# Peptides against a protein of PDB entry 6TME: the designs that were tried, part 141

Target 1, 324 residues: chain A of PDB entry 6TME
Amino acid sequence: NRLKRAYIALQAWKKAFYSDPFNTAANWVGPDVCSYKGVFCAPALDDPSVLVVAGIDLNHADIAGYLPPELGLLTDVALFHVNSNRFCGVIPKSLSKLTLMYEFDVSNNRFVGPFPTVALSWPSLKFLDIRYNDFEGKLPPEIFDKDLDAIFLNNNRFESTIPETIGKSTASVVTFAHNKFSGCIPKTIGQMKNLNEIVFIGNNLSGCLPNEIGSLNNVTVFDASSNGFVGSLPSTLSGLANVEQMDFSYNKFTGFVTDNICKLPKLSNFTFSYNFFNGEAQSCVPGSSQEKQFDDTSNCLQNRPNQKSAKECLPVVSRPVDCS
Target 2, 324 residues: chain A of PDB entry 6TME as posed
Amino acid sequence: NRLKRAYIALQAWKKAFYSDPFNTAANWVGPDVCSYKGVFCAPALDDPSVLVVAGIDLNHADIFGYLPPELGLLTDVALFHVNSNRFCGVIPKSLSKLTLMYEFDVSNNRFVGPFPTVALSWPSLKFLDIRYNDFEGKLPPEIFDKDLDAIFLNNNRFESTIPETIGKSTASVVTFAHNKFSGCIPKTIGQMKNLNEIVFIGNNLSGCLPNEIGSLNNVTVFDASSNGFVGSLPSTLSGLANVEQMDFSYNKFTGFVTDNICKLPKLSNFTFSYNFFNGEAQSCVPGSSQEKQFDDTSNCLQNRPNQKSAKECLPVVSRPVDCS

## One batch from the design tools (peptide; made by RFdiffusion4, then SolubleMPNN)

Design b2_p17_4_s3 (from b2_p17_4, 8 letters changed)
Fold by OpenDDE base, seed 1:
Structure b2_p17_4_s3 (fold): chain B 324 residues (1-324), chain A 17 residues (1-17)
Amino acid sequence: as target 1 above (324 residues)
Amino acid sequence: SLKLPELKYKPVPGLTF
């Protein structure tokens, strides 16, 4: 019986709770698992006469504990939302049995170890949120070979380079922010046909921005702030016809910020502060538009307020990085 | 600094939260 397996899993999980401050699992008693708080039942996809546990929602429960291997008995679960808890340890490999997994949200927890490779085993996965954890090591390239719509990786301990497979991703949203990613953004990024929002904030990324970023016609949000990027902004950024929010602040960019970037038709916010830009077009000047907000603070611009000293600028501006 | 993307949710047929 599927509900009997679910009962075993849920009772094992209740035993794995160290703290349940809101008494979320207080009613997790007896065989009627469909009455359990945060447990959602639906007709099985293979037999509509059979009721199964199809979803878990324990978001914001502040539960301390771990995920026991018995959760692998929840074979009918398509939605697993357990964000904003205090779950620790690793994601159990036994979750590979949850072949219907569609949305997996373990964000804002205390999970540790490498990337949860069990997520790669789910054939129907569309939404992956593992942000705000302590996941570490390399991001598996295979994550971008999956037909995902959203990939949230931010606020972890991921290291190494961004995989070149990123260009294969069908995701509309990808977050890399607040990790330890290093190296260049792959040129394959321009192949992300469905990309709307991408954030690289607060990594160790470096090198020149690839020209292929300008091929991201559907991008509305592009944030590369707080990295080690160098060189000039690619002229191909004029191709970002739908970009609304763009941030290149806190890098080592040089050169001239052009009209073609600042006049982007949907651009509402463009931040390029805390770089080494030595010129900007009049259209990039803060206050030049009522519809657009710009920040040019702490660059090497002449006749602008709040710029770096000549002593700080000269060593960098006199040695421009050629990205050609 | 830009706001990070918010959580998205896609309804699964026959299941509602």
Scores: peptide ipSAE 0.027, ipTM 0.695, DockQ to the pose 0.653
Fold by OpenDDE base, seed 3:
Structure b2_p17_4_s3 (fold): chain B 324 residues (1-324), chain A 17 residues (1-17)
Amino acid sequence: as target 1 above (324 residues)
Amino acid sequence: SLKLPELKYKPVPGLTF
């Protein structure tokens, strides 16, 4: 029965292909779905004597098409990897029947519409990759209530604010990069206990950085570049004991870049270029360390090369944003 | 180059991709 449902689903999907350049679905013929290229069978969790379709891997197949609603018949699928294709349309709501979904990778496709809220219905989901699509609208706050290890949202059309529920996330990796997120980073960010890497690159984020960022003791990568952030860097950033890569470039930051930030023990790269910083500690100067790379380009620093003109600096530096 | 975090695949036991 389960494999018959899988056959119906996979045949419906094959019919939904507009182009299969590598003939990936060429062998998708007949009832033996476990022989299909990119289809992986395993013993069912509830009955080891029953073989079920447990995984799909069509990564890098360059398939053009859509996901038909019949994919909701793949009720035993725990792994669904279809990245680097040309699938279009929306993620079918019928996928709510895939209650074993553990890893869902639809990255690097042409999916459109709102956030695929069907992903929120999967109780066991640990990995969500929807990056490099055309998903739009608001991020559901409930995404961060899920026990996800990784959340890849980058290179989409998401807008509005980052939900305050971010602090509930157990994810080690979160990417917001290259969207249209706006507003401030929530103060609750400091509650992300498992966070290793967070990327905000290339959004419309603004306001002051929350002091609570300094509570992210396990962060190795913090990139907030290419936004509209203002004010001084929080002094609490001295708490980032494991940060290796830090980027604040292409913002509107002001004030002084302190020794306590530039002397972070694991810091390898710190980029704070293209801001309005009016001073830096000697430890922040590019070339001051062999172990650390700094970029102070295009700030309001005295006696440094490649700085902004006094005409560009004065209007901003004379009106520092108080973040207190 | 924007260094995005690496994918952390955690295959379900018994499934290899």
Scores: peptide ipSAE 0.022, ipTM 0.672, DockQ to the pose 0.558
Fold by OpenDDE base, seed 2:
Structure b2_p17_4_s3 (fold): chain B 324 residues (1-324), chain A 17 residues (1-17)
Amino acid sequence: as target 1 above (324 residues)
Amino acid sequence: SLKLPELKYKPVPGLTF
């Protein structure tokens, strides 16, 4: 019986709770698992006459505990939302039995260890949110071979380079922010044809921006702030026909900020502060437009307020990195 | 009811479903 397996799993999970401050699992008593708070039943896909546990929603429950291996008995679960809890340990490999998994949200918890490779085993996964945890090590290249709509990785401990497979991703939203990613952005990024939002904030990324970023025609948000990027902005950024929010602040960029970038048709905010830019077009000057906000603070610009000293600028501006 | 979340970047978790 599927509900009997679900009962075993849910009782094992209740036993794995260290703290339930809102008494969320208080009604998790007896065989009627479909009455349990945060447990959702639906007709099985293979037999509509059979009721199964199809979803879990424990969002914002502040539950402390871990995920026991018995959760692998929830074989009919397609939606698993447990964000904003205090769950610790690792994601159980037994969850590979949840072959219907469609949405997996374990964000804002205390999970540790490597990337949860069990997520790669789910053939129908569309949404993956693992942000605000302590996941570490390398991002597996295979994540971008998945037909995901969203990939949230931000606020973790991921290291190494961004995989070249990123160009295969069909995701509309990808977040790398607040990790320890290093190296260059892969040139394959320009192949992300469905990308709307990408965020690299607060990593150890370096090198030149690839010209292929300019091929991201559907991007509305591009944030590369708080990294170690060098060289000039690619001239191909003039191809970002739908970009609304663009941030390159807190890098080591040099050269001239061009008119073609600042005149992008949907651009509403462009921040390029805290770099070593030595010139900007008149269209890039803060206050030059009522429709666009610019920030040019702390660059090497002439006749602009709040710029770096000549002493800070000269060593960097006199030795521009050639990205050609 | 179970819902597909909005596919938009948010700096803070706490998506409602």
Scores: peptide ipSAE 0.020, ipTM 0.681, DockQ to the pose 0.063
Fold by OpenDDE base, seed 4:
Structure b2_p17_4_s3 (fold): chain B 324 residues (1-324), chain A 17 residues (1-17)
Amino acid sequence: as target 1 above (324 residues)
Amino acid sequence: SLKLPELKYKPVPGLTF
């Protein structure tokens, strides 16, 4: 009986709670699991006459505890939303039995350990949110082989390079922000055919930006701020026909910021502050447009306010990195 | 069939609700 298995799982989970400030699991008593707060039942996909636990929503419950292995008995769950809790430990490998998993949100918790590779086992997964945790180590390349729409990885402890498989991703949104990713952005990034938003903020990324970024025709948000990028901005960025928000601030970029970038047709905000740019087109100057916002602060620009000193600029500007 | 909601997310910074 599927509901009996669900009862076992949910009772095991209730026992794994250390604190339930809102008494969310107070009604988690008896065999009628479909009446449990945050538990949602639906007709089974294989038998519409059978009621199954299809979803969990414990968002914002502030529950302290862990995910017990018995959660693997929730084999009919397609939606698992447990964000903004205080769950700790690792994601159980037993969740591989949840073959209908479609949305998995464990964001804003205290999860630790490596990337939850169990997420790779879910054939129908579309939404993965693991942000605001303590996940660590390497990102598995296989994450981008999945037909995901959203991948939220930000605010973790991930290290190593971004996998070259990123170009295979069908995701519309990917966040890498506030991790420890290093190395270059893979050239394969230009193959992300569905990409709308990508965020690299606050990593240890370095090298030149790949020219292939300019192939991201559907991108509306591109943020590469707070990294170690070097060289000039790729001229191919003129291909970002739909970019609205672009941020390259807090890097080590050099060279000239061109009209072709600042005149992008959908560009509303372009921040390139805290770099070593030595020139900008008139169209890039803050206040040059009523429709566009620019920030050129703390560069090596002549005749602009709030620029770096010659002492700070000369060592970098005199040794431009060739990205060709 | 299971009626799945539309994907809901917030860009960084922020949380999915």
Scores: peptide ipSAE 0.025, ipTM 0.712, DockQ to the pose 0.061

Design b2_p17_4_s4 (from b2_p17_4, 9 letters changed)
Fold by OpenDDE base, seed 2:
Structure b2_p17_4_s4 (fold): chain B 324 residues (1-324), chain A 17 residues (1-17)
Amino acid sequence: as target 1 above (324 residues)
Amino acid sequence: SLVLPELKLKPVPGLVF
């Protein structure tokens, strides 16, 4: 009986709660699991006469605990949303039995260990949110082979390089922000045909920006701030016909910020502050447009306010990195 | 800071909650 398996799983999970400040699981008593708060039943896909547990929503419950292996008995669950809790430990490998998993949100918890590779085993997964946890180590290249709409990885402890497989991703939104990613952005990034928003904020990324970024025709948000990028901005950035928000602040960029970038047709905000740019086009000057906001603060620009000293600029500007 | 979109629960085809 499917509901009997669900009862075993849910009672094991209730036992794995250390704290339930809102008494969310107070009604988790007896065999009628479909009456449990945050448990949603639906007709089974294979037999409409059979009622099954199809979804879990425990968002914002502030529950402290862990995910027990018995959750692998919830084989009919397609939606698993447990964000904004205090769940700890690792994601159980037994969740590989949840072959209908469509949306998996474990964001804003205390999960640890490597990337939850069990998520890669779900054939129908469309949404993956693991942000605001303590996941660590390398990002599996296979994540970008999944047909995901969104990939939220931000605010974790992920390390190593961004996989070259990123170019295979069909996701519209990808977040790498506030991790420990290092190395260059892969040239394959230009192959991300459905990409609307990509965020690299606050990593250890370095090297030159790949020219292939200019192929991201559908990008509305591109944020590469707070990294170690060097060299000039690629001239191919003039191809970002739909970019609205662009941030290159807090890097080590040099050279000239061109008119072709600052005149992008949908650009509303362009931040290139806290770099070593030695010139900008008149169209890049803050206050030059009523429709566009620019920030050129703390560069090596002549006749602009709030710039770096000649002593700070000269050692960097005199040794430009060649990205050719 | 970019306000990251929160995706809400999407209906799964064939499932009624």
Scores: peptide ipSAE 0.022, ipTM 0.680, DockQ to the pose 0.717
Fold by OpenDDE base, seed 5:
Structure b2_p17_4_s4 (fold): chain B 324 residues (1-324), chain A 17 residues (1-17)
Amino acid sequence: as target 1 above (324 residues)
Amino acid sequence: SLVLPELKLKPVPGLVF
């Protein structure tokens, strides 16, 4: 009986709770698992006459505990949302049995260990949110082979380079922010056909920006702030016809910020502060437009306020990185 | 503060949240 298996799983999970401040699992008593708070039942896809546990929503429950292996008995779960809790430990490998998994949100928890590779085993996964955890190690390249709509990885401890497979991603939103990613942005990034928003904020990324970024015609948000990027901005950024928010602040960029970038037709905010830019077009000057906001603070610009000293600028500006 | 987009729960056949 599927509901009996679900009962075993949910009772094992309740036992794995260390704290339930809102008494969310207080009604998790007895065989009627469909009455449990945060447990949602639906007709089984293979047999509409059978009721199964199809979803879990424990968002914002502040529950402390772990995910026991018995959760692998929830074989009919397609939606698993447990964000904003205090769950710790690792994602159980037994969740590979949840072959209907469609949306998996474990964000804002205390999960640790490597990337939960069990997520890669789910054939129908469309949404993956593992942000605001303590996941570490390498990002599996296979994540971008998945037909995901969104990939939230931000605020973790991921290391290594960004996989070249990123160009295969069909995701509209990808977040790398606040990790320990290193190396260059892969040139394959320009192949992300459905990309709307990408954030690299606060990593150890370096090198030149790939010219292929300019092929991201559907991008509305591009944030590469707080990294170690060098060289000039690619001239191909003039191809970002739909970019609204662009941030290159807190890097080591040099060269000239061109008119073609600052006149992007949808550009609302462009932040290029805290770099080593030595010139900007008049269209890039803060206050030059009422429709666009610019920040040129703390560069090497002449006749602009709040710039770096010549002493700070000269060593960097005199040694421009050639990205060609 | 970083404001990141969130997707709304997608309907699964037979399941409504």
Scores: peptide ipSAE 0.023, ipTM 0.691, DockQ to the pose 0.594
Fold by OpenDDE base, seed 1:
Structure b2_p17_4_s4 (fold): chain B 324 residues (1-324), chain A 17 residues (1-17)
Amino acid sequence: as target 1 above (324 residues)
Amino acid sequence: SLVLPELKLKPVPGLVF
């Protein structure tokens, strides 16, 4: 019986709770698992006459505990959402048995260890949210071979380079923010045909921005702030016909911020503060447009307020990085 | 700073959730 397996799994999970402040699992008693708070049943896809556990929603339950291996018995679960808890440990490899997994959200927890490679085993996975955890190590290149609509990786301990396979991603939203990623953004980024939003905030990324960013015609949000990027902004950024929000602040960029970037047709906010830019077009000046917001603070601009001193600028501006 | 996008649960075809 599929519900009997679910009962075993859910009772094992209840035993793995160290704290349940809202008594979320208080009604997790008896064989009627479909009545359990946060447990959702549906007709099985293979047999509509059979009721199965199809989803888990324990969002915002503040539950402390771990995920026991018995969760692998929840073989009919397509939605697993346990956002904003205090679950710790690793994602069980036994979850590979959840072959219907469609959305997996374990964000805002205390999970540790390497990237949960079990997520790569799910053939139908569309959404992966593992943000706000303590996952560490390298990002597996294979993540971008998955037909994911969204990939949330931000606020973890991931390190090393961003995989070149990023260009294969079909995701509309990808977040790398607040990790320890290093190296350059791969040139293959321009191949992300469905990309709407990408954030690199607060990493150790460096080098020049690839020209291929300008091929991201559908991108509405591009944030590369708080990194170690160098050189000039690519002239190809003029191709970002749909960009609304763009942030390059807190980097080591140099050169001239061009009119072609600041006149992007959908641009509403462009932040390029805290760099070493030595010039900007008049269209980039804060207050030059009523429809666009700009921030040029703390650069090496002449005749602008709140700029870096000549002492801070000269060593960097006099040694421009050639990105050609 | 930009606000990071949030995900909403998407309905799974054939399942009532």
Scores: peptide ipSAE 0.023, ipTM 0.676, DockQ to the pose 0.797
Fold by OpenDDE base, seed 4:
Structure b2_p17_4_s4 (fold): chain B 324 residues (1-324), chain A 17 residues (1-17)
Amino acid sequence: as target 1 above (324 residues)
Amino acid sequence: SLVLPELKLKPVPGLVF
């Protein structure tokens, strides 16, 4: 019986709770698992006459505990939402049995260990949110071979380079922010045909921005702030016809901020502060437009307020990185 | 058949609390 397996899994999970401040699992008693708070039943896909556990929603329950291997008995679960808890340990490999997994949200927990490679085993996965955890090590390149609509990786301990496979992603939203990613942004980024929002904030990324970023015609948000990027902004950024929010602040960029970038037709906010830019077009000057907000603070610009000293600028500006 | 809700896209990085 599928509900009997679900009962075993849910009772094992209740035993794995160290703290349940809101008594969320207080009614997790008896065989009627479909009455359990945060447990959702639906007709099975293979037999509409059979009721199965199809979803878990324990969002914002502040539960402390771990995910026991018995959760692998929840073989009919397509939605698994347990964000904003205090779950610790690793994601169980036994979850590979959840072949209907569609949305997996374990964000804002205390999970540790490597990337949960069990997520790669789910053929129907569309949404992956693992942000605000302590996941570490390399991002597996196979994550971008998945037909995902959203990938949230931010606020973890991921290291190494961003995989070249990123260009295969069909995701509209991808977040890398607040990790330890290093190296260059892959040139394959321009192949992300469905990309709307991408965020690289607060990593150890470096090198020149690839020209292929200008091929991201559907991008509305592009944030590369708080990294180690160098060189000039690619002239191909004039191709970002739908960009609304763009942030390059807190890098080591040099050169001239061009009119073609600042006149992008949908651009509402462009932050390029805390770099080493030595010139900007008049269209990039803060206050030059009522429709657009710019921040040019802490660059090497002449006749602008709040710029770096000549002592700070000269060592960098005199040695521009050629990205050609 | 199981009717799944549409994807619950969350905003770009902010506290989930």
Scores: peptide ipSAE 0.022, ipTM 0.691, DockQ to the pose 0.070

